# Peptides against a protein of PDB entry 5Z08, part 335

Target 1, 168 residues: chain A of PDB entry 5Z08
Amino acid sequence: RQKDEWAKKTSSLMKQLDWFIGEHLGAMLAAEELGGPVVGELMEIDPDDLSAGFNAHGKLKKATSQPDLDRRQRRIDDIWGPQDEQGQAHKRKRGADEALAASAEMRDLIEQLMNKLVEAGGDNSATYVEIPRESAAARFLVRSKVAMFHPNDARRLRLVDFGRDLDD
Target 2, 222 residues: chain B of PDB entry 5Z08
Amino acid sequence: GLPRLIDAIEEASKIPAKRRQTPIKPTIEKLTTHLYTHGASPDSLLRLADLLTLRNHLDQASLAAITRNLYPSSTVSDEVVLRFIGALGHGQLKPTLALQALFLRWLVMVYHLLENPGVLGQVYGVLFDLLDTAAIRPQLCHLLALVTRRKHVRPFRIQAILTLSRQTGGDPNLTGLLRVFKNYYPEIIVGDATKGRASAFKHPDPQWRQHLDEIQQRRSEA

## One batch from the design tools (peptide; made by RFdiffusion4, then SolubleMPNN)

Design b2_p30_3_s1 (from b2_p30_3, 16 letters changed)
Fold by OpenDDE base, seed 1:
Structure b2_p30_3_s1 (fold): chain B 168 residues (1-168), chain C 222 residues (1-222), chain A 30 residues (1-30)
Amino acid sequence: as target 1 above (168 residues)
Amino acid sequence: as target 2 above (222 residues)
Amino acid sequence: SLLDQYGDAQDRLRQLIEEISEAIAKLLAA
């Protein structure tokens, strides 16, 4: 009885995760991969102050229109902005394809991380997944505090064992 | 006056809360009210820095309240700065990481009042080595952003911050600090892991700044 | 803001992974 309940709960949660990745996270990850904003822990960063940087005296520079920030904001606006005309269809299609790819990468990575955690039987050394690249997906998991890189090897990622870390 | 309030708190800080004859809270409230209204002189700041940074029997809420009202009426001495820097990091004798974050925020907010801003540059290594401490990293990166000069941007520190940025999944504060480094060395390739949003390091508390300016202005008129 | 959405997404992801991890742990212990 309890085993069946936990199996059902696990299955339900996996479906929720899959949906969440596909409907919400994939587009965000794609935006990051396309050179959009990486959003970590939300420091209330006013975008205007980001553009300004710091002068040699550590004071915020006045926001000179740095063309590169305008390009990034335009790219975000191009990805997430309102439906303007025909030429955006190709950009939208590319954005959708990138969102699907990012979703698939995130799903696969989470699955690998979970499988390794289960297989390791509590050996932390065996819980690491080798990642081919530092993807937006991998970084997002680390920022979300659900995964961590190996201290000496950023190609090795492990899932945080929430079941054990709660008992310490 | 403020010195007498500090005297009373210093004496109370030596005694566990359960053994105090009188509650200290009313005296703390008088102190914080005085600080809010008049600010702290350099001498008072030093005494308060010792109360905040040295292990004593004051409760965390009182320490936080003092820190939040620690308006300098004048300048901030090197000695005061070094008390707060010495209180940073891990250790049983050190203040809590939450209180350390408040100290770092305070240093950011009073940076323009330092008698010698160069003192922070001298302890740059100590500050930089604490970047792995997640609880203080936001304020620490902000302070480092203010303090960083070309002489501090060394290859080993560039590599260290890049490595830590990867390990943290691109912490925006670290990305912000890397942008400061890049201002001195444009050739620094912030790898794809750091293409993320950087912290802007805005003033932590505009209201606190405004009130500080009012306190400072009253001194210039006297 | 996009920022708020990302923050919410991180929290939501963490919550889901925590709940899944707990459910798996309990499933394996049962």
Scores: peptide ipSAE 0.288, ipTM 0.392, DockQ to the pose 0.224
Fold by OpenDDE base, seed 3:
Structure b2_p30_3_s1 (fold): chain B 168 residues (1-168), chain C 222 residues (1-222), chain A 30 residues (1-30)
Amino acid sequence: as target 1 above (168 residues)
Amino acid sequence: as target 2 above (222 residues)
Amino acid sequence: SLLDQYGDAQDRLRQLIEEISEAIAKLLAA
């Protein structure tokens, strides 16, 4: 009986989380990934300025052929394409596509983090997920204080164990 | 005038430096000289905020020079503030952390000229969440010290800053911010994290302040 | 404001993950 109640509660909360990611977080994360403010809709960024990647030294990043970065950069370039009616429709569609991609990334990351926490059986060393990049999703989880990077490896992320922190 | 200089820089910002027919540096120097002498109107500040925060083909030295001479002739709008806040953090399309530190320093220096200081209180969470970014932390703590109100001092933020203070070996800027928190909640136990010297959050550039005051005074006489 | 919404979104995400973590822990203990 209690197990069934907790299973139902878990399922309900997972649905709420999925909805919350899809309806609210996806657009915010997409805006952050696109170099918008961490605060969503406020900046109309002029598209013409986004075309060339800048390195930490303010030099145009040579298009480093990382295919996924190139796809997002192309997505940025296309979000920022010419302001014709087709361009606006393409911008809206791409904004939606980036929001969907960001939502999917956040869902997948949370799922991996939760699975690793459950599988670790209390071994904190086994709770880390390897992340391919520091994404807006990963940063958001860390900012939200629900995840932590490994102190020596920013490619390793773990979920904060709230179950233990409640018992302490 | 200032609008024409901004127009020329906006057009040049769209073109890679190697493809420009004319060097932009002389125009940047004219702009910075004009800003130093007269300051920027609210409309000009917005346009300059876009040039500084949006990704373009301007070099970092030019962007830093504009930021260092970004004297408001009047007030600073919420829109201008939000442009600079939006430019903060990690991301490929965001300005460099060095430039972000200059923006935060600028916000500290013009805080008294904000049309609505409450706008920074609304973005308090965004600012607070960037405290882990070491490159901007000194200026960020200073800005947060100005912005913090009782409503912002929450248990999770107290714990977050205590944890970060321990992790950083007692960063004086974090200790300074903890003292600001303690002003609202004296019962906050800051433990050994406050044994270090706290930052006093003094004005970052007294000469810049004096020159800003001179620009602001000329407006009140006109 | 979008910023208030972002702060609220962080708080809401934290709340949801805490509640899920608790529910999972209780489910595993049952």
Scores: peptide ipSAE 0.286, ipTM 0.437, DockQ to the pose 0.248
Fold by OpenDDE base, seed 2:
Structure b2_p30_3_s1 (fold): chain B 168 residues (1-168), chain C 222 residues (1-222), chain A 30 residues (1-30)
Amino acid sequence: as target 1 above (168 residues)
Amino acid sequence: as target 2 above (222 residues)
Amino acid sequence: SLLDQYGDAQDRLRQLIEEISEAIAKLLAA
């Protein structure tokens, strides 16, 4: 009886997580991958400096060329902005495809992280997932304080064990 | 529908309980049942925010019941947020501190549905200046923990929390808020004030959150 | 702002993962 209740609760929460990733998080991660603002680094950036745009590494570019700022703001606006004319349809389709791809990557990464945590049986050394790249999804999980990198290997990511921290 | 229930309650709220021709309790129960089942639209939320925050003849139990069932079916506007923020603090025309604590708890639980979360950042000073009010401090610290950005973490506010923490004997909610400040400025010397027990600012009501998610999901499917 | 949306998304994601982790832990202990 109690096992069935927790199984149902887990299934319900997983559906909520999947919905949340698809409806809210995917577009934000796609914006980051497209060179939109990296929100964790933006906490250190004055909103007025955001107008200067970000380099390929998500760092604020010095306010050099005005045209690149308009392109990135346009990409964010193309992803989140109102449905204007025909040429925006192709950019929107690309933005939507990138949001779907980012959502799928985040779902897969969270699933792998949770599976490794369960399989490890309490061995923290066995909880690491190997990530092929430092994706927006991986960075977002670390910034959210739900995952952490291995101290000596940035290709290894683990989920924070919230279940143990409740009993201590 | 929900608008007709709100109309009836608005009219009843203008009249002292002893002078009402009909008991309001059955209408409040219908309203809370409707809110629980369907949530409130943005327009209905604004009308309900006015009923909750403005002085009227509704009893505290009815106001608390409406607040506990105030599920948004959509987004929460800046205007709705500002009604609740304007109702905070001391004053004869303001809601009771118990009801203010419920409003702050509600803002925490619907924070992810705000049309413009930045509106709370604009009123950060108003919220921060209420930290000395013990009755609302737990929920206020939780809301501030969500709202705080680097621009809000100023030396005078750090010192204010440190002073208040000493005066309160290390309130865990203030210690939790200081830890949030330290996340933006790791160099903040918080001394012994952060060595104590801190609030983790967990979601106040997981069941309420789950029910809200079910209401929000039905909107996305429609 | 996008910053505020991301902050909210981080908090919401953390809450969901925390609750899932707790539910899984309770499921495994049952």
Scores: peptide ipSAE 0.284, ipTM 0.460, DockQ to the pose 0.387; fails the geometry check
Fold by OpenDDE base, seed 4:
Structure b2_p30_3_s1 (fold): chain B 168 residues (1-168), chain C 222 residues (1-222), chain A 30 residues (1-30)
Amino acid sequence: as target 1 above (168 residues)
Amino acid sequence: as target 2 above (222 residues)
Amino acid sequence: SLLDQYGDAQDRLRQLIEEISEAIAKLLAA
């Protein structure tokens, strides 16, 4: 009876998590992967520094002299250039595809982390998942205090064991 | 049920308060109680959005009470969103700025329930151009912070925020929005005007959120 | 704000994972 109740609760919560990832996290993670804002690391950005980069017409000042600024300007122009309707549709599709991909990555990562925690049977050394890269998903989990990197290996991530802290 | 309550309010909304045969307040209270308990379906949300956004004879307190209890039981359609967006700004036929602020707050609180969050991105310019309206700016900045994507972060908008930030003495909501912009383009030099306290854009009402989650959870169990 | 959405998302994610972890732990102990 109790086992069935906890199994049902686990299943229900997993569905809620899946929904939450798909509906809420995927787009945010995709935005971060696309070089969007890292949410939570928003350093106090000073607005007066923005004013130096733009002319009175809100165009980026072509800094004439530094090749790095021209590369930035090109990147900016490539990013900010008028996209044709097809380009916007493709970007919208790409954004949706990236949100789906980010959702899938987050789901998979959480699943792996949970599975490793269960399999480890209390051995903290066995709880680490190897991650191929520091993804937006991995960073988000760490910022959420849900996961921790191995102290000596940033490629190893583990889930915080919330179950142990409840029995002490 | 909810549809009958909406019907009664719609009919009452056509009539000046002084000419109503029956007080509408008890019906509004029944509506808000129902909304609090069960939320509103997409169809009901649309009807309520029209009641809230279209010029009618409902009093501001009633409109505010409906807005504060406008819990979606499911998703929020593009049409509902567009009703609220269309109600923004200055105009004799538009809702009061106080009510517009409540609409923006509502959109922030239900953003995660939008059927198509991209709809707000499509009207981004409309929202952005309202930043000069001080009465709605806090909620507008919050909504824009949610909606902003790389495609929206344009030089002219960066400059507009900077200019408006200077003009407002560094409104923390504008600073917060500018921080969101800089996240998409770290190369955006935001000078001393953003050294001020930026709004964190925290959820406007945690209790409302919790109650919304309870309403939404009941849908997933059904 | 994105920060708040992310903050809220972080909190919600943490809550869900915590509750799942608890439920799994109780399931395994049963």
Scores: peptide ipSAE 0.290, ipTM 0.406, DockQ to the pose 0.272; fails the geometry check

Design b2_p30_3_s2 (from b2_p30_3, 19 letters changed)
Fold by OpenDDE base, seed 4:
Parts: C-alpha cells; sequence; structure tokens
Structure b2_p30_3_s2 (fold): chain B 168 residues (1-168), chain C 222 residues (1-222), chain A 30 residues (1-30)
C-alpha cells in the first residue's frame, strides 16, 4: 500500500517534471543557447578560448583543444537572426524544434543522472554521467543546484543526492 | 481605473509639490492599492516605468511605494525593462541609488514574466559595469546571476569581479556571482574569492512573490 | 500559470527533482 502510494507520487512528479520541461524549460533552454552577441562587448572571445579555462587571475589559458564550436548557437543565430517576412513562420517552427530538442536533452540528462544515482548505491564516484558537451541543460541543472560537475572534469555531471540529507 | 490614476499622477509629477493644489498622497495610495489588487497591464507598466525612471516632481516615498506595488498582471515588455536599466547608474537625471536598488529588485522578482529575458542579456555589459556601485550591488549581482549565460562569462569580467571582490573584502554577492560564472566554466580558478560566504540569491520577497502569483493566476483564469 | 505555481524555473526544477528524489528514496526503503 505505501509502496504503491509512493510509486504513484513518483509517477505523478515525473509527469509534472516532463510537463515542466516540455512546456516551459525547453523554450528557456533554447533561448539560453540562443544567447546572441552581448551588445557592447567588442571582442567575441570565442567560447573556444573560454574552454581553455582561466588562471587564478581570470586570464584565459591557451586553448589546447578547439572547443566544439557550439554548433547549436550558430544554428540558433541562423534561426533567430533577422529574416524577412517569410522567415517568421520558419523561425517559429525552428524555435519550436529547438525547444523540443532542448526539452529532449534535458529529459535525457535528468534520466541519466537519476539512473546513475540509483545504480551507484551510495558510491559517489559511480554517480557521474559523462556528458558529451556542456549543454544549456547541464548548466541549468547546476545553476538549479540539482547537479554538480566533477571538480576536475567538467564532462562529468552528477545529481545532487537530496535523499541523503533526510536520513541524517 | 488604473489609467486614470496614472493620468492624475503624471500630471501631478509635472508640478512641484509646493505648487500642487491637491495632495498627491491619496492618489498614490489609490494607485498602490489598485496595483496590489489587480496588478498593472503592460501599457500601465510602461507608463509607470516612465514615472519611476524619468526625472519628475514625485517624492521618493511615492516612487518607492509604486515600485513596491508594481505587480505585473501580465508580461513585462522589453521597453519596460529598458526603462529601468536606463535609469541605473550615476547622474543628476537618474533616480536615486536607493530607488535603483528597488528597480533591480523588481526586475529580479519579475524576471520570469519578461517577454524576452534575452533583453537583459543584451544589456549585460551595462549591468556588469555598475558592479562597483555598492548601493545597488546586492540586487545587481542577483539580477546578473539570473541573466548570466556562457557568452557573458568573459575573461575580462572574471578578472573584474575578482578585482572588485578583493577591493570590497569579498562581498558575498560578488562571490555568488563568481560561483554563477564558475557554473559555466568550472575551470575558473576563483581562488580565495570563492572561499568566502556567497549570497544564495534567494527570492528577495516571498510574500511579494506569492501575491504576484495570485495576480498572475487570475489572468490565466480569464 | 505554472510560473505562479512553481516560481522561477530553477526553483521549480529543483523542487521537482528534490521531491522525486525523496519519493524514490522512500520507495527504496519500502
Amino acid sequence: as target 1 above (168 residues)
Amino acid sequence: as target 2 above (222 residues)
Amino acid sequence: DWLDQYGDAHDTLRQLIEQISESIAKLKKL
């Protein structure tokens, strides 16, 4: 009986999460990826240069690896850039497609993070999901204090274990 | 209705307090009561933003009271946002820093209602350059924490925050903002600047939020 | 409006994930 109630509650919350991601968060994540050039910033510091990290003085390290040009940002600039009248319907569709893609990415990432946390059985080292890129979804989870990057590897993300704080 | 109250206040704002035939306070109270009860439409928000941001003869208490009751009944337009952003900083024509802090607080509290949150990202530099202004820094850091995207996290800004953090003795709001930056670039070595207490950037006014939610909910039912 | 119910997206997501995590944790104890 209690197990069924908690299962039902979990299912209900998962549906709410799915709805929240689909109806609201996806569009916002897409918009974050859309983040066009900052007005008044002279130098496009290539995201590539930023991936090289910063020294203790906030200076760019030499980029060792060309960060994957966030192809998504370019695509999105192409989607939302000033296009003539015919472009508005295509822009709306493309915006919807990007919101859907962002929603799917967030859903998948949350699912992976939750699954890893469940599988790890309390081993924090096993809770990390390897992320192919630092997505808007990943950053959002971190900003939300829902996930944390590995201290030494930004490609590794783990879910914050909210369950542990309840038992201590 | 709200438009008529705004009209009366706009007219009164053109006249020095000593030359007004009628006290403005009762009209401000009616306005704030109306705003509290019903919120402001986008059009009313724009008019109120102009009243709040443009130099006029309204007293600071009235301006603060309007700002504290500036509940949007709908969305917040880019134009409204830009009025408040344009009002920031130093200058004889600008609102007081105390009022600017209220504007920033308001922007934080209504951030989720912006028609285009990206507008704040476009003016990110303007906001960031005001971090040295201590009187508005707490709310400014909170707003920047919401607005910051990967594109904004630039080496010069990291350095600027680090420098300012040292100069301020580790302002917890700056430390909080640095943590936001680090979320986009975990490799940012924030050194001793992040060892200090950071602001959590909690909602500035939970009661205001709840009341906003009630106003917004009435819109969704209509 | 969901924004009215959950507030900002970060808080909403956190709250949902927290509640889910708690629910899963409780399910594991049963």
Scores: peptide ipSAE 0.439, ipTM 0.431, DockQ to the pose 0.255
Fold by OpenDDE base, seed 2:
Structure b2_p30_3_s2 (fold): chain B 168 residues (1-168), chain C 222 residues (1-222), chain A 30 residues (1-30)
Amino acid sequence: as target 1 above (168 residues)
Amino acid sequence: as target 2 above (222 residues)
Amino acid sequence: DWLDQYGDAHDTLRQLIEQISESIAKLKKL
């Protein structure tokens, strides 16, 4: 009985998390990846680098690549250019595709982090997930205080163990 | 421990320097050494924020030394942030502008440790209205560059920065902040104000950052 | 504006992950 109640609660919360990621968080992460402002971690803001925007890896795009200026300019032109229905449709589609991609990345990352925490059996050293890049998703988890980078390796991320405080 | 050092400084802060029976400098040095080694807990940070922001009889050198060693061992609460924000601007009861610049620099350096970064967004107007104060403008622009969101980028603020930039002969910090605004609204015609050198808002103190990271790591291992 | 929701999104995500973690921890004890 109690096990079934907790299983149902966990399943319900997982569905809420999935919904929250898909409906809200994915669009926010995509906006950050598409050269929206990175919230809070830009301790070094070069205004020129900021003007270049961020690549899909959450890294500042180097100002020198004309093609990336063109993509941002296309996005600006898609925002402020002639409200041609076709331009709006392409913008909406691109925004939706980026939001879906960001949602998928966040879901996968959370799943990996949760699985590693469960598998580690209390060994904090075994809880790290290797991330291919410092993504908007990874940074968001750290800023949310739900994940931490390895002190010596920013490619290793672990979930904060909120369950430990229940044994005291 | 740290609480006893703070107690001693709080008591000494009530007394004019000329009337103190014991010099406070050795206690300040012990405090700053302790802060450098261990950082400040949330409770200690709040008490130290009161010592730094409230009018007392501590000398400016001591206040500056405490601020330079104000490493959080944990998070920074909204209450601590609001104490420092409340200390900004002109007034007989407010800290010196030099000390306010150190507070703003500190807020920049600990921004990633805020319990709620949104608290600075709530007081954005208060911060923005201080941009005319030249002595704090560099650090204020840096903090605003971190805090600025689309909701803050309003036509009146764009115009205010443009006007102030002209009045200041193109302060590079204002140009930097205006570039941040332009990231939200690329249509912002910055005109000649962006032709100037913009300040890169680099980390104010890389050594302080490294030492903060070491203090924060020790807490996560404990 | 997604930026206005960002603070709320951090807290929402934290609360969800915390509650999930607690629920999983309780499930393991049963």
Scores: peptide ipSAE 0.438, ipTM 0.437, DockQ to the pose 0.267
Fold by OpenDDE base, seed 3:
Structure b2_p30_3_s2 (fold): chain B 168 residues (1-168), chain C 222 residues (1-222), chain A 30 residues (1-30)
Amino acid sequence: as target 1 above (168 residues)
Amino acid sequence: as target 2 above (222 residues)
Amino acid sequence: DWLDQYGDAHDTLRQLIEQISESIAKLKKL
């Protein structure tokens, strides 16, 4: 009986987490990955202002024609290119695709972090996930005080063990 | 050619059916006939994915007809896959659940043609979280059965399937997916509610597969 | 206010992950 109640609660909370990531967090993470303001520091950027893309300093890029921008940055610039109606539909769609990708990355990262914590059996040294890059998702988890980088290796991330604080 | 048919349908999709000067059905029939005969190139496939996944004024029968004839002549790009995945779930701007089920069925049938099958593994969570949506669950479980790797088989997902299986009275598709999980972790205890008949995840449409193989063979001979 | 949503996003995420972690820990003890 109690196991079923906790299983239902866990499932409900995971659905809420998934909804939160998909409906709210994914777009913000996508904006940060696109060189937008840091997730948390983003003032209301008008979707139309986002349309200029972001420079290396996280500021709105003026639509400048430079050819050698990385394929992701070209996606940013194309998401944020001139507002013809066709361009806007393609922009909104690319924005949705990037939000989906960011949501998927966050979900996968949280999952890996939770799994490592569960598998470690209380060994904090075994709780680290190796991350291929410092993503907006990873940074957001750290800023949220949900995860911590390894003190000597920024490629290793661990979930904060909220479950241990219940046994003390 | 196919690009001109897509152009005409894209333009017609912007206009409500009652305001169109010409019926779109003959153009849809030409498109579906062309797709059946020659398949869709990667570029055409992307445009068609846009047409199918974005809200427009095309009727559901036309969208379903295009989806049923969406034979790739080559590979399926990550972009095309992500368009269909992004169209899944609940929302006013999303396609109908019936059309989403056709998209998932399509992804199952073209899985071997994906340029990067790993893209579905990256969105595994998105797919998994939709398992409670009964209308798409059969095709979703089949797709997940293809996509699942050891990294996706996690305690919380095992528990989620077990819980959902109990809630659904032992849906055979969930039992089938749990059997796939058990291939990676044999120690997974399938509770009594999951002792039911598991889906074998057979190919959804053998005739469609045969016709796809014929279209793909023509590419290898050219 | 997006800032309110954002302060809320960090806290919401933390709260959800904390509650999930607690629920999983309780499930393991049962």
Scores: peptide ipSAE 0.451, ipTM 0.413, DockQ to the pose 0.232; fails the geometry check
Fold by OpenDDE base, seed 5:
Structure b2_p30_3_s2 (fold): chain B 168 residues (1-168), chain C 222 residues (1-222), chain A 30 residues (1-30)
Amino acid sequence: as target 1 above (168 residues)
Amino acid sequence: as target 2 above (222 residues)
Amino acid sequence: DWLDQYGDAHDTLRQLIEQISESIAKLKKL
């Protein structure tokens, strides 16, 4: 009985976390990765707003379209080029894709961090996940006090063990 | 005048360097010379903040040269400050961390010219949350040392600096910031994190300060 | 206020992860 109740509670909380990441946090993380504000410095950023890019104030700019340039040039041309309807649609799609990618990165990172904490069996040295880059997701977890970097290696991240503090 | 130079640079900033009909470098040199001689008005300063903080086709050397010569002829508005703050952090559309460090250094050097110094206190959390970014940490700690008030010194921020200080092997800038916190709460035990040398947060560029003072004095005489 | 939303997002995530971690820890003890 108690095990089933805790399993249900865990499942419910995981669904809430997944929803929070997908519906709110992903867009904000994508905004940070796209050069917008640090997560939570702006209001709910509509994925459509992410696609428009951010002005120098981290505020939304309107969308622009030119095709043949490299991805970096396309991104600048998307920010500064002519505002045509096709360019706006491509930007909106890209903003949505970046929000989805950021959501997926956050989900995967949290999952890896949780799995490593479970696998380590209380060995703090074994709780570290290797991260390929310092992402908006990784930084957000650290700022939230949910994760910590390794003291000597910023490529290693661990989950804070909130469960231990209850038994001491 | 300065507005026409900014217009030319704004138009050139929209075009990749390889597609420009004319080199922008001579116009940047004219701009930086003008800024060094006369400073920037509030309106020009806002436009320059846009050029510096917005992703455009200007090269990093040009952006750095503008930033190094960004002398305000008068006050610095909240809007200008918020442009530079909004440009901080990680992101593909954000300025480089090297340029962000120059922006933070600039904010330190012009802090006394802010129309509302309280604006930095309003964005204190934003600044504080960037302390993990090693490339900007020295200038960020200096700015935070100027901005910090009792209301900002919270237990969670104390713990965050202590943790980060341990993780960084006792970064002297973090130790300096902890000393600023301790001025508001003397009971803060900084332990081993403060055994290291603390930064004194001295003015980053005395020559730049002197030249700024000369530009500001000319305004008071006009 | 955008700053309030940042605090709220961080706090929301922290609360969720803390509650999940607590729930997992309790599950392991049963």
Scores: peptide ipSAE 0.439, ipTM 0.435, DockQ to the pose 0.238; fails the geometry check

